Peptides against a protein of PDB entry 4Z5W. Designs and how they scored, part 90

Target 1, 305 residues: chain A of PDB entry 4Z5W
Amino acid sequence: IPDVFLELNKLWYFSAQSNLFNGEMPRSLSNSRSISLLSLRNNTLSGQIYLNCSAMTNLTSLDLASNSFSGSIPSNLPNCLRLKTINFAKIKFIAQIPESFKNFQSLTSLSFSNSSIQNISSALEILQHCQNLKTLVLTLNFQKEELPSVPSLQFKNLKVLIIASCQLRGTVPQWLSNSPSLQLLDLSWNQLSGTIPPWLGSLNSLFYLDLSNNTFIGEIPHSLTSLQSLVSKENAVEEPSPDFPFFKKKNTNAGGLQYNQPSSFPPMIDLSYNSLNGSIWPEFGDLRQLHVLNLKNNNLSGNIP

## One batch from the design tools (peptide; made by RFdiffusion4, then SolubleMPNN)

Design b2_p16_6_s3 (from b2_p16_6, 5 letters changed)
Fold by OpenDDE base, seed 1:
Structure b2_p16_6_s3 (fold): chain B 305 residues (1-305), chain A 16 residues (1-16)
Amino acid sequence: as target 1 above (305 residues)
Amino acid sequence: SPTRSTERGGGITTFE
């Protein structure tokens, strides 16, 4: 990418995604005063990620996903006072989340999907201090770690939590009950055990639940038949979606279906590929907004309602 | 016992 961004003093949006750009990010781009949205995803950019946050005063969105960047996660990103959205998916950091992210008050949406992030306990302990954090994507990290269940963890404004394909151990953490605005939960493809907790049915905004491919036991909580977002067409307040798309993958090697917004996901309960027993509750019929109920490959019995 | 899907590494991501 040429180093010409100093002359582009009115450049608000720069998208160069899905090209063949290589080398380092231009210094003039890292110092741009005008850029609000920067997307360089799906290139071959390399070197260390550096942004001059004191210069980049208008930066609101950063998508560097699927590049060959190396080194540390930029610890100075919290100094980008308007930076809301970060996509660092598929960048191989082999690192922990920086402690400086405790101060990242502008942060609303963060993805480290498949970024070789380590220490989920530290990551969640840090990120709980991000008071404006609404979307958190940590898929394909933390391999075989334990999902912390510490009740003191609080993500009060969290709407989207995705921690899939980590082989995480533990149970569905009680601290998620402190996220009453949660709309989408994906904990699929882990090694989570125990029972599915009844308090999940108290998450009135939860329209998408994926607990598939775990080791859950016991009955399906009856409270899931009373998920208000699936009973009634409440006007889902169209909150500003993250500036990055989501991809639902069946496996690591397949292309995912693209979803531009979390609201574009079909209303779903996926409990497939567990060890759940008991009956299918007839009251699942009350979930008039539910598009997908996936209960396959469990130990369920009785009548299909 | 139910087996896991053979389609390992599913879920939602933010990369193509």
Scores: peptide ipSAE 0.568, ipTM 0.874, DockQ to the pose 0.769
Fold by OpenDDE base, seed 5:
Structure b2_p16_6_s3 (fold): chain B 305 residues (1-305), chain A 16 residues (1-16)
Amino acid sequence: as target 1 above (305 residues)
Amino acid sequence: SPTRSTERGGGITTFE
């Protein structure tokens, strides 16, 4: 990428995604006062990620996903006072979340999907201080760690939580009950155990639940038949979606189906590939907004209602 | 016991 961004003093949106760009980010780009949205996703860019936050006063969105960047996660990103959305998916950091992210008050949407992030306990302890954090995607990190169940963890404004394919141990964490605005939960492809907690049915905005491919036991909580978002069409206030797309993958190596917004996901309960027992509740018939009910590969018995 | 899917590493991501 040429070092010409000083002359582009009116450039608001720069998208150069899905090209063959190599080398480092130009210094003039890292100092741009005009750029609000920067997407360099799916290239071969390298070196250390550096942004001059004192210069980049208009930066609101950053997508650097699927590049060959090296080194640490930039600890100065919280100084970018308007930066809301970050996609660092598929950048191999081999790092922990920086402690400076405790001060990241502008942050609304964060993805580190498949970024070799370590220490889930530290990551969640840091990110809980981001009061405006609504979307958190941590899929394909924290391999074989334990999902912390510390009741003091609080994500009050969290709407989308995705921590799939981490081989995480533990149970569904009680601290998620402190997230009453949660709309989408994906904890699929872990080693989570215990029972599915009844308090999940109290999350009135929860329209998408994926607990598939775990080791859950016991009955399906009857409270899931009363999920308010699946009973009635609440007009989900169209909150501004993250500036990055989502991809639902069946496998790590498969192309994912693209979803541009969290609201584009079909209303779903997926409890497949567990060790759940008991009956299918007839009251699942009350979930008039439910598009997908997946209960396959369990130990369920009785009549299909 | 229900057989786990032989496929590993599904779920939602933000990369293609």
Scores: peptide ipSAE 0.574, ipTM 0.884, DockQ to the pose 0.790
Fold by OpenDDE base, seed 4:
Formats: C-alpha cells, sequence, structure tokens
Structure b2_p16_6_s3 (fold): chain B 305 residues (1-305), chain A 16 residues (1-16)
C-alpha cells in the first residue's frame, strides 16, 4: 500500500480487504486524520500494528483481521477516543490483552478470534471495564484454559459473547447472568462441564444459544422453554451491529457462512454433542420464533413431543 | 457415550 494518505485528507472510508497487499501499513495511513473506517482484512500485511491515536481522531472502525502482523497488541488503542469496533481476528499475537484496555470506553465491538490470545481470566477482568462493550468475540484463543467463574465479573451491556473452540474447562459462569441484554451466546467447542444453568432461561433477549460440543450433563433446563425472545417477536431494537462480519464455521478448515449482523443468525438453541439426559420438554413447542433446535448426540430419552 | 464430532474449531468467528 503506497504511503500517500497524507494527501488523501478527505478519505473517510478505506476498504482494501481481500487483496494481495504485503509489507507494513503505510505510516501516512497510521497518521490519517480523516479516516473513520479502515478495513485491511484478508491481506498479507506484516510488521507491528501501530496507530497514532492522537492523529487518527476520526477512527471509528478498524479491521486488520487475517493479516501477518506480529508483535504485541497495540496498548495505545484506548487513546483512539472514537474507536468503537476492532477486528484483530487471525493475527497471531501470542499475547495477553493490554491492561490499558480497562480504559477503552469507546469500544463497542472487539474480536480477537484466532489471535493466539492467552490468559482468559486477565482478558475478561480487563474487558469488563469497557462499559460500552456489546460484542466480544474470543473464539480460538485461550487453549485449554479455565473459563473464570468469578462472580465479580460484569459485562452489563454485553449483547454478543462468542468464546468458541477454546477447549475451555469449567462451567457456564454465573457472571453471565449479570448480562441481561445478552442476545447471542456461543460457547461451543469447549470442554465445559456441569449442568446447563437454569438462569440462562432468564436472559429475555437471548435468541441464539450454542452450547454444542461440550461435556454438559443432566437435564435440559426447563427454563429454556420460556426464553422470551423465542416465544414472542419482540421488536428487535436495531442496534448498531459491529462493522465486521461473522462467520459460522463447522470446523477450522471449512469456509464459514457469512453473517453481516448478529440479527442475521437464525434463532437457535444448539445443545448437540453433550451428555445431556432426560426428556425433551414439550414446552419447546412454545418457542414459536425458534428456527433451529439441535439436541443431537446426547443421552436424551423418552418420547419426542 | 455420545460421539463427539470429529470436527474441531467450529463456532462463530470474525475471519473467513
Amino acid sequence: as target 1 above (305 residues)
Amino acid sequence: SPTRSTERGGGITTFE
């Protein structure tokens, strides 16, 4: 990418995704005063990620996903006072989330999916201070760590939590009950154990639940048959979606189906590939908005209602 | 025992 962004003093949106760009990000781009939306995803860009947040006063969205960047997560990103959305998926950091992210008040959507992030306890402890954080994607990190169950963790405004394919141990953490606005929860492809907690059915906005490919035991909580968002069409508040797309993958090697917004996901309960027992509740018939009920590969018995 | 999927690394991501 040429170092000509100083001359482009009116450039608001720069999307150069899915090209063959290599080398470092141009210094003039890292100092752009005009740019609001920057997407360089799916390139071969390298070097250290550096943004001059004092210059980049209009930066609202940053997508650097699927590049060959190296080094640390830029600790100065919280100084980008308008920066709302960050996609750092598939950048191999091999790092912890910077402590400076405690002060990241502009942050609304963050993805580190497959970014070799370590220490989930520290990550969640830091990110809980991001008061405006609505979307958090941490899929393919924290390999074989324990999902913290610390009751003090609080994500008050969290709407989308995705921590899939981490081989995480532990149980469904009770601190998630402090996220009453949660709409989408994906904890699939972990090693989570215990029972599915009944308080999940109290998350009135929860329309997408993926707990598949875990080690959950016991019965399906009856409270899941009363998920309000799946019983009735609530007026989906058109919330600002993150500026990055989502991809539902079956495996690491498959191309994902693209979803441009969380609302584009079908209303779903996926509890497949666990060790759940007991019957299918007939009251699942009350979930009139449910598109996908996946209970396959469990120890369920009795009649199908 | 339920057969675990032989697949790994499923779920939602933000990369293609």
Scores: peptide ipSAE 0.569, ipTM 0.879, DockQ to the pose 0.792
Fold by OpenDDE base, seed 3:
Structure b2_p16_6_s3 (fold): chain B 305 residues (1-305), chain A 16 residues (1-16)
Amino acid sequence: as target 1 above (305 residues)
Amino acid sequence: SPTRSTERGGGITTFE
């Protein structure tokens, strides 16, 4: 990418995704006063990620996913006072979340999908201080760690939580009950155990639940038949979605289906590939907005209602 | 035993 961004003093949006750009980020781009949205995802950019947050006063969105960047997660990003969305997916950091992210009050959407992030306990302890955090994607990190169940963890404004394919141990954490605005939960492809907690049915905005490919036992909580978002068409307030798309993958090697917004996901309960027992509740028939109910590969018995 | 789907690494991501 040429070092010409000093001349582009009116540039607000720069999207150069899915090209063949290599080398480092231009210094003029890292110092751009005008740029609000920067997307360089799916290139071969390299070097250290450095952004001059004192210069980049308009930066609101950063997508650097699927690049060959090296080194540390930029600890100065919280100084970018308008930065809301960050996609660092598929950048191999081999790092913990910086402690400075406790101060990241502008942050609304964060993805580290497949970024070799370590220490989920520290990550969640840090990120809970991000009061405006609505979307958190941590898929393909924290391999075989334990999902912390510390009741003091609190994500008050969380709408989208995705921590898939981490082989995480533990249970569905009670602290997640403190996220009443949760709309989408994906904890699939872990080693989570215990029972599915009944308080999940109290998450009135939860329209997408993926607990598939875990080790859950016991009955399906009857409270899941009363998920308000699946009973009634609540007009999901079109909150500003993350500036980065989501991809639902069946496996790591398959192309995922692209979803530009969380609201584009079909309303779903996926409890497949667990050790759940008991009956299918007839009251699942009350979930008039439910598009997908996946209960396959469990120990369920009785009649299908 | 619940057979894990033979597919590994499913779920939602933010990369293609």
Scores: peptide ipSAE 0.570, ipTM 0.875, DockQ to the pose 0.753

Design b2_p16_6_s4 (from b2_p16_6, 6 letters changed)
Fold by OpenDDE base, seed 5:
Structure b2_p16_6_s4 (fold): chain B 305 residues (1-305), chain A 16 residues (1-16)
Amino acid sequence: as target 1 above (305 residues)
Amino acid sequence: APTRSLERGGGIVTFE
């Protein structure tokens, strides 16, 4: 990428995604006062990620996903006072979340999916201080760690939590009950155990639940038949979606189906590939907004209602 | 016991 961004003093949106750009980010780009949205996703960019936050006063969105960047996660990103959305997916950091992210008050949407992030306990302890954090994607990190169940963890404004394919141990964490605005939960492809907690049915905004491919036991909580978002069409206030798309993958190596917004996901309960027992509750018939009910590969018995 | 999917590593991500 040429070092010409000093002359482009009116450039608001720069998208150069899905090209063959190599080398480092040009210094003039890292100092741009005009750029609000920067997407360099799916290139071969390298070196250390550096942004001059004192210069980049208009930066609101950053997508650097699927690049060959090296080194640490930039600890100065919280100084970018308007930066809301970050996609660092598929960048191999081999790092922990920086402690400076405790001060990241502008942050609304964060993805580190498949970024070799380590220490889930530290990551969640840091990110809980981001009061405006609504979307958190941590899929394909924290390999074989334990999902912390510390009741003091609080994500009050969290709407989308995705921590799939980490081989995480533990149970569904009680601290998620402190997230009453949660709309989408994906904890699929882990080693989570115990029972599915009844308090999940109290999350009135929860329209998408994926607990598939775990080791859950016991009955399906009857409270899931009363999920208010699946009973009635609440007009989900169209909150500004993250500036990055989502991809539902069946496998790590497969192409994913693209979803541009969290609201584009079909209303779903997926409990497949567990060790759940008991009956299918007839009251699942009350979930008039439910598009997908996946209960396959369990130990369920009785009649299909 | 229910067989786990032979497919490993599904879920939602933010990369193609």
Scores: peptide ipSAE 0.568, ipTM 0.874, DockQ to the pose 0.763
Fold by OpenDDE base, seed 1:
Structure b2_p16_6_s4 (fold): chain B 305 residues (1-305), chain A 16 residues (1-16)
Amino acid sequence: as target 1 above (305 residues)
Amino acid sequence: APTRSLERGGGIVTFE
């Protein structure tokens, strides 16, 4: 990418995604005063990620996903006072989340999916201090770690939590009950155990639940039949979605279906590929907004309602 | 125990 961004003093949006750009990010781009949205995803950019946050005063969105960047996660990103959205998916950091992210008050949406992030306990302990954090995507990290169940963890404004394909151990953490605005939960493809907790049915905004491919036991909580977002067409307040798309993958090697917004996901309960027993509750019929109920490959019995 | 899907490593991501 040429080093010409100093001359582009009115450039608000720069998208160079899905090209063949290589080398380092231009210094003039890292110092741009005008850029609000920067997307360089799906290139071959390399070197260390550096942004001059004191210069980049208009930066609101950063998508560097699927590049060959190396080194540390930029610890100075919290100094980008307007930076809301970060996509660092598929960048191989082999690192922990920086402690400086405790101060990242502008942060609303963060993805590190498949970024070789380590220490989920530290990551969640840090990120709980991000008071404006609404979307958190951590899929394909933390391999075989334990999902912390510490009740003191608080994500009060969290709407989207995705921590799939980590082989995480533990149970569905009680601290998620402190996220009453949660709309989408994906904990699929882990090694989570125990029972599915009844308090999940108290998450009135939860329209998408994926607990598939775990080791859950016991009955399906009856409280899932009373998920208000699936009973009634409450006007889902169209909150500003993350500036990055989501991809539902069936496996690591398949292309995912693209969803531009979390609201574009079909209303779903996926409990498939567990060890759940008991009956299918007839009251699942009350979930008039539910598009997908996936209970396959469990130990369920009785009548299909 | 039910067999896990052979389609390993599914879930939602933010990369193509």
Scores: peptide ipSAE 0.568, ipTM 0.874, DockQ to the pose 0.745
Fold by OpenDDE base, seed 2:
Structure b2_p16_6_s4 (fold): chain B 305 residues (1-305), chain A 16 residues (1-16)
Amino acid sequence: as target 1 above (305 residues)
Amino acid sequence: APTRSLERGGGIVTFE
């Protein structure tokens, strides 16, 4: 990418996604006062990620996903006072979340999916201080770590939580009950155990639940038949979605189905590939908005209602 | 125990 962004003093949006760009991010781009939305996703860009937050006063969105960047996570990003959305997916950091992210009050959407992030306990302890955080994607990190169950963790404004394919141990954490606005939960492809907690059915905005490919036991909580978002057409207020798309992958090697917004996901309960027992509740028939109920590969018995 | 899916490492991500 040429170093010409000093001349582009009116540039508000720069999208150069899905090209063959290599080398470093231009220094003039890292100092742009005009740019609000920057996407360089799916290139071969390299070097250290550096942004001059004192210059980049209009930066609101950053997508650098699927690049060959190296080095540390930029600890100065909280100084970008308008920066709301960050996609650092598929950048191999081999790092922990910086402590400076405790001060990241502008942050609304963060993805580190497949970024070799380590220490989930520290990551969640840091990110809980981001009071405006609505979307958190941490899929394909924290390999074989324990999912913290510390009840003091609070993500009050969290709407989308995705921590799939980490081989995480532990249980569904009670601190998620402190996120009453949660709409989408994906904890699939872990080693989570215990029972599915009944308080999940109290998450009135929860329309997408994926707990598939875990080691859950016991019965399906009856409270899942009372998920209000699946009973009634709540007008999903089109809240400002992240400026980055989501991809539902069946496996690590396949292309994912693209979803531009969390609201584009079909209303779903996926509990497949666990060790759940008991019956299918007839009251699943009350979930009139449910598009997908996946209970396959469990130990369920009785009649299909 | 039910057999896990042969598909390894599914879930939602933000990369293609």
Scores: peptide ipSAE 0.577, ipTM 0.878, DockQ to the pose 0.746
Fold by OpenDDE base, seed 4:
Structure b2_p16_6_s4 (fold): chain B 305 residues (1-305), chain A 16 residues (1-16)
Amino acid sequence: as target 1 above (305 residues)
Amino acid sequence: APTRSLERGGGIVTFE
């Protein structure tokens, strides 16, 4: 990418995704005063990620996903006072989330999916201070760590939590009950154990639940049959979606189905590939908005209602 | 015991 962004003093949106760009990000781009939306995803860009947040006063969205960047996560990103959305998926950091992210008040959507992030306890402890954080994607990190159950963890405004394919141990953490606005939860492809907690059915906005490919035991909590978002069409508040797309993958090597917004996901309960027992509750018939009920590969018994 | 999916590393991501 040429170093000509100083002359482009009116450039508001720069999307150069899915090209063959290599080398470092141009210094003039890292100092752009005009740019609001920057997407360089799916390139071969390298070097250290550096943004001059004092210059980049209009930066609202940053997508650098699927590049060959190296080094640490830029600790100065919280100084980008308008930066709301960050996609750092598939950048191999091999790092912890910077402590400076405690002060990241502009942050609304963050993805580190497949970014070799370590220490989930520190990550969640830091990110809980992001009061405006609505979307958090941490899939393919924290390999074989324990999902913290610390009751003091609080994500008050969290709407989308995705921590799939981490081989995480532990149980569904009770601190998620402090996220009453949660709409989408994906904890699939972990090593989570215990029972599915009944308080999940109290998450009135929860329309997408993926707990598949875990080690959950016991019965399906009856409270899942009363998920309000799946019983009735609530007016989906058109919330500002993240500026980055989501991809539902079956495996690491498959192309994912693209979803441009969390609301584009079909209303779903996926509890497949666990060790759940007991019957299918007939009251699943009350979930009139449910598109996908996946209970396959469990120890369920009795009649199908 | 129920068979686990042969699929590994599934779930929602933000990369193609």
Scores: peptide ipSAE 0.573, ipTM 0.876, DockQ to the pose 0.777

Design b2_p16_7_s1 (from b2_p16_7 with S5P I8L S12A P14A)
Fold by OpenDDE base, seed 2:
Structure b2_p16_7_s1 (fold): chain B 305 residues (1-305), chain A 16 residues (1-16)
Amino acid sequence: as target 1 above (305 residues)
Amino acid sequence: SLPPPGFLTTDAPAPP
């Protein structure tokens, strides 16, 4: 990418996704005062990620995902006082979340999917201080770590939590009950155990639940038949979605089905590939908004209602 | 066997 962004003093949106750009990010781009939305996703850009937050006072969205960047996560990003959305998916940092992210009050959406992030305990402890955090994607990190169950963890404004394919151990954490606005939960492809907690059915905004491919035991909580978002069409307030798409992948190397917004996901309960027992509740019939109920590959018995 | 369920990411497809 040419180093010409100093001349582009009115440029507020730069999208150069899915090209063949190589080399480092231009220094003039890292110092742009005008840019609000920056997307360089899916290129071959390399080097250290550096942004001059003192210059980049209009930066609201940053998508650098699927590039060959290396080195540390930029610890100065919280100084970008308007920065709301960050997509650093598929950048191999081999790092922990910077401690400075405790101060990241502008942050609304964060993805580190497949970025070789380590220490989930530290990551969640840090990110809980981001009071405006609504979307958190941590898929394909934290390999074989334990999902923290610390009751003090609190994500008050969390709407989308995706921590899939981490081989995480532990149980569905009680601290998620402190996220009453949660709309989407994906904890699939882990080694989570225990029972599915009944309080999960109290998350009235939860329309997409994926607990598939874990080691959950016991009965399906009857409270899942009372998920209010699946009983009635709540006016899904079109909250401003993250400025980055989501992908449903069957494996790390597969192409994914693209979803531009979380609201575009089919209302779903996926509990497949567990060790759940007992009956299918007839009251799943009350979930009139449910598009997908996936209970396959369990130990369920009795009649299909 | 049915293929395992899919999970969500924000990983862009590999560059073509």
Scores: peptide ipSAE 0.465, ipTM 0.851, DockQ to the pose 0.896
Fold by OpenDDE base, seed 1:
Structure b2_p16_7_s1 (fold): chain B 305 residues (1-305), chain A 16 residues (1-16)
Amino acid sequence: as target 1 above (305 residues)
Amino acid sequence: SLPPPGFLTTDAPAPP
């Protein structure tokens, strides 16, 4: 990419996604005062990620996902005082979340999906201090770690939590009950155990629940039949979606479904591929907004309602 | 056996 961005003093949006750009980010781009939205996703960019946050005073969105960047996660990103959305998916950091992210008050949406992030306990302890954090994606990290159950963890404004395919041990953490605005939870493809907690049914905004491919036991909590977002069309004020798309990765070579917004997800309960027992509650019929109920490959018995 | 359910990510699928 040419080093010409100093002359582009009116450049607000730069998208160069899905090209063959290589080398480092241009220094003039890393110092741009005008740029608000920067996306360089799906290139072959390399070197260390550096942004001059004192210069980049208008930066609100950063998508560097699927590049060949190396080195540490930039610890100075919290100094980008308007930076709301970060997509660092598929960047091989082999690192922990920087302690400086405790100060990241502008942060609303973060993805480190498949970025070789380590220490989930430290990551969650740090990120709970981000008071404006609404979307957190940590899929394909923390391999074989334990999902922390520390009751002091608080994500009060969290709407989307995705920590899938980490081989995480532990149980569904009680601290998620402190996230009353949670709309989407994906903890699928882990080694989570115990029972599904009944307080999940108290999350009135929860319209998408994926707990599939774990080791959950016991009955399906009856409280899931009273998920308010699935009973009635609540006028959920569509808050601004993350500036990055989501993908449903299937184990088949069939291309993943792309979802540009969380509101584009079908209302879903997926509890498939567990060891759940007992009956299917007939009150699942009250979930008039539910599009997908997936209970396959469990130990369920009785009548289908 | 049906393939296990997929999971959500922000990783763009590799272009085919």
Scores: peptide ipSAE 0.447, ipTM 0.840, DockQ to the pose 0.782
Fold by OpenDDE base, seed 4:
Formats: sequence, structure tokens, C-alpha cells
Structure b2_p16_7_s1 (fold): chain B 305 residues (1-305), chain A 16 residues (1-16)
Amino acid sequence: as target 1 above (305 residues)
Amino acid sequence: SLPPPGFLTTDAPAPP
């Protein structure tokens, strides 16, 4: 990428996704006063990520995902006072989340999917201080760590939480009950155990639940049949609008489903590939907005209602 | 059989 962004003093949006750009980010780009949206996703950019937050006063969205960046997570990003959306997916950091992110009050959407992030306890302890955090994606990190159940963890404004495919141990954490605006929860492809907690059915905005491919036992909580967002459409829930797409990974090279917005997710309960027992509640018939109910590969018995 | 991958991420799937 040429070092010409000083001349582009009116450049508001720069998207150079899915190209063959290599080398470092040009210094003029990391000092751009005009850029609001920067997307360099899916290139071969390298070096340390550095942004001059004192210069980049208009930066609102940053997508650097799927690049060959190295080194630490930029600890100065909280100084980018308008920065709302960060996508650092598929950047191999091999790092913990910086302590400075406690002060990241502009942050609304964060993804570190597949970024070799370590220490989930520290990550969640830090990120809970991000009062405006609505979307958090931590898929493919924290390999075989324990999902912390510390009741003091509070994500008050969290709408989307995705911590899939981490092989995480532990149980569904009680601190999630402190997120009453949660719309989407994906904890699939972990080693989570215990029972599915009944309080999960009290999350009235929860329209997408993926707990698939865990080690959950016991009965399906009857409270899941009363998920208000799946009973009726009446609650116009403010949708989270991260500036990055989501992808549902599939086993085959058959292209993952791309979802440009969380609203594009089908209303879903996926509890498949667990050790759940008991019956299917007939009251699942009350979930008139439910598009996908996946209970396959469990120990369920009785009649299908 | 292993469950089909079906988890959400923000990293693009590998191109076919």
C-alpha cells in the first residue's frame, strides 16, 4: 500500500479487503486524520500494528482481520476515542488482552476470533470495564482454558457473545445472567459441562443460542420454552451492528454462511451433540419465531411432541 | 461421527 494518505485529507472510508497487499501499513495511513472506516481485511500485511490515535481522531472502525501482523495487541487503541469496532480476527498475536482495554469506553464491537489470545480470565476481567461493549467474539482462542464463573463479571450491555471452539472447560457462567440484553450466545465446540442453567430462559432478548458440541448433562431447562424473543416479535430489540461480518464455519470446504449482521442469524436453539436427557418439552411449540431447533445427538427420550 | 463444524467466527472461511 503506497504511503500517500497524507494527501488524501478527505478520505473517510478506505476498504482494500481481499487483495494481495503485503508489507507494513503505510505510516501516512496510521496517521490519517480523515479516515473513519479502515478495512484491510484478508491481505498479507505484516509487522507490528501501530495506530497514532492522537492523529486518527476520526477512526471509528478498524478491520485488520486475516493479515500476517505480528507482535503485541496495540495497547494504545483505547486512546482512539471514537474507535467503536475492531476486527482482529485471524491475526496471530499469542498474547493477552492489554490492561489498557479497561479504559476502552468507545468500544462497541470486538473480535479476536482465531487470534491466539490467551488467558480468558484476564480477558473477561479487562473487557467487562468496556461499558459500551455490545459484541464480543473470542472464538478459536483460550485453548483448553477454564471459562471463569466469577459472579463479579458484568457485561451489562452485551448483546452478542461468541466464544466458540475454544475447548473451554467449566460450566455456563452465572455472570451471563448479568447481561439481560443478550441476543446471541454461541458457546459451541467447547468442553463445557454441568447442566444448562434455567436462568438462561430469562434472557428475554436471546434469539440465537448455540451450546452444541459440549458435555452438557441433565434435562433441557423448561425455561427455554419461554424465551420471549422466540415467542413473539413484539420486542423491537436494538440490533448490534458490528462493521464486520460473521461466518458459520462448516466441516466441508462448502463455503461458510456469511452473515453481514446479527439480524441475519436465524432464530435458533442448538443443543446438539451433548449428553442431555429427558423429554423434548411440548412447549417448544410456543416458540413461534424459532427457525432452527437442533437437539440431535443427545440422550433424549420419550415422544417427539 | 464428529459433529459438523457450525460455530460462529469473524475470520473468513478458507476459500474453497
Scores: peptide ipSAE 0.433, ipTM 0.834, DockQ to the pose 0.652
Fold by OpenDDE base, seed 3:
Formats: C-alpha cells, sequence, structure tokens
Structure b2_p16_7_s1 (fold): chain B 305 residues (1-305), chain A 16 residues (1-16)
C-alpha cells in the first residue's frame, strides 16, 4: 500500500479488504487524522501493528483480520479515544490481552478469533472493565484452558459472547447471569461439563444459544421454554452491529456461512452433541420465534412433542 | 433440514 494517506486529509473510510496487499501498513495511514473506518482484512500485511492514537483522533473502527502481522497486541489502542470496533481475527499474536485494555472505555466490539491468545482468566478479568463492551469474540484461543467461573466477573452490557472451539474445560459460568442483555451465546466445540444452568432461561434477550459439542449432562432446563425473545418478537433491539461479519464454520479450515449482523442469525437453541437426558419439553412449542432446535446426539428419551 | 453444525468466528474464509 503506498504511503500517500497524508495527502488524503479528507479520507473518512478506507476499505481494502480481500486484496493482495503485502508489506507494512503505511506510516501515513497509522498517522491519519481523518480516517474513521479502516479495514485491511484478508491481505498479506506484515510487521508490527502500530497506530498513532494521538494523531488518529477520528478512528472508530479497525479491521486488520487475516493478515501476517507479528509482535505484540498494541497496548496503546485504549488511547484511541473513539475506537469502538476492533477485529484482530487470525493474527498470530501468541500473547495475553494487554493490561491497558482495562481502560478501553470506547471499546464496543472486539474479536481475537484464532489469534493465539492465551490466559482466558486474565483476558476476562481485563475485558470486564470495558463498560461499553457489547460484542466479544474469542473463538479458537485459550486451548485446553479452564473457563473461569469467578462470580465477580461482570459484563453488564454484553450482547454477543462467542468463545467457541477452545477446548475449554469447566462449567457454564455463573457470571454470565450478570449479562441480562445477552442476545447471543456460543460456547460450542469446547469440553464444558456439568448441567445446563436454569438461569439461562432468565436471559430475556437470548435468541441464539449454542452449547453444542460439549459434555453437558442432566435434563434440558425447563426454563429454556420461557426464553422471552423466542416467545415474542417485541425485543429485537436493532442495535449497531460490529463492523465485521461473523462466519459459522464446521472446522478451522472450512468456509463459513457469512452473517453480516447478529440480527441475521436464525433464532436457535443448539444443544446437540452432549450427554443430555430426560424428555423434550412440550413447552418448546411456545417458542414461536424459534427457527432451529437442535437436540441431536444426546441421551434424550420419551415422546417427541 | 437443520443447518450443519458449526461454531461462530470472525475469521474470514481464505481468499479464493
Amino acid sequence: as target 1 above (305 residues)
Amino acid sequence: SLPPPGFLTTDAPAPP
């Protein structure tokens, strides 16, 4: 990419996604005063990620995903006072979340999917201080770690939590009950155990629940038949989606079905590939907004209602 | 038919 962004003093949006750009990010771009949205996703950019946050006073969205960047996660990003959305998916950091992210009050949407992030306990302890954090995607990190169950963790404004395919151990954490605005939960493709907690049915905004491919036992909580967002259509708050798309993947190497917004996800309960027992509750028929109920590959018995 | 099982990520598919 040419180093011409100093001359582009009115450039507000730069999208150069899915090209063949290589080398380092231009220094003029990392010092742009005008740029609000920057997307360089799916290129072959390299070197260290450096942004001059004192210069980049208009930066609101940053998508650097699927590049060959190296080095540390930029600890100065919280100094970008308007930066809301960060996509760092598929950047091989091999790092922990920087402690400076405790101060990241502008942050609303963060993805580190498949970025070799380590220490989920530290990551969640840091990110809980991001009071405006609504979307958190940590899929394909924290390999074989334990999902923290610390009840003091608080994500008050969290709407989308995706921590899939991490081989995480532990149980569904009680601290998620402190996120009453949660709309989407994906904890699929882990090694989570225990029972599915009944308090999940109290998450009145939860329209997408994926607990598939874990080791959950016991009965399906009857409280899931009363998920208010799946009973009635009224609570679909069209909130500003993150500036990055989501992908439903079968594995790390598969192409995924693209979802441009969380609202584009079909209303779903997926509890498949567990060790759940008991009956299918007839009251699942009350979930008039439910598009997908996936209970396959469990130990369920009785009649199908 | 139910959609095929899979997990959510923000990993873009590989460029064609």
Scores: peptide ipSAE 0.462, ipTM 0.841, DockQ to the pose 0.582

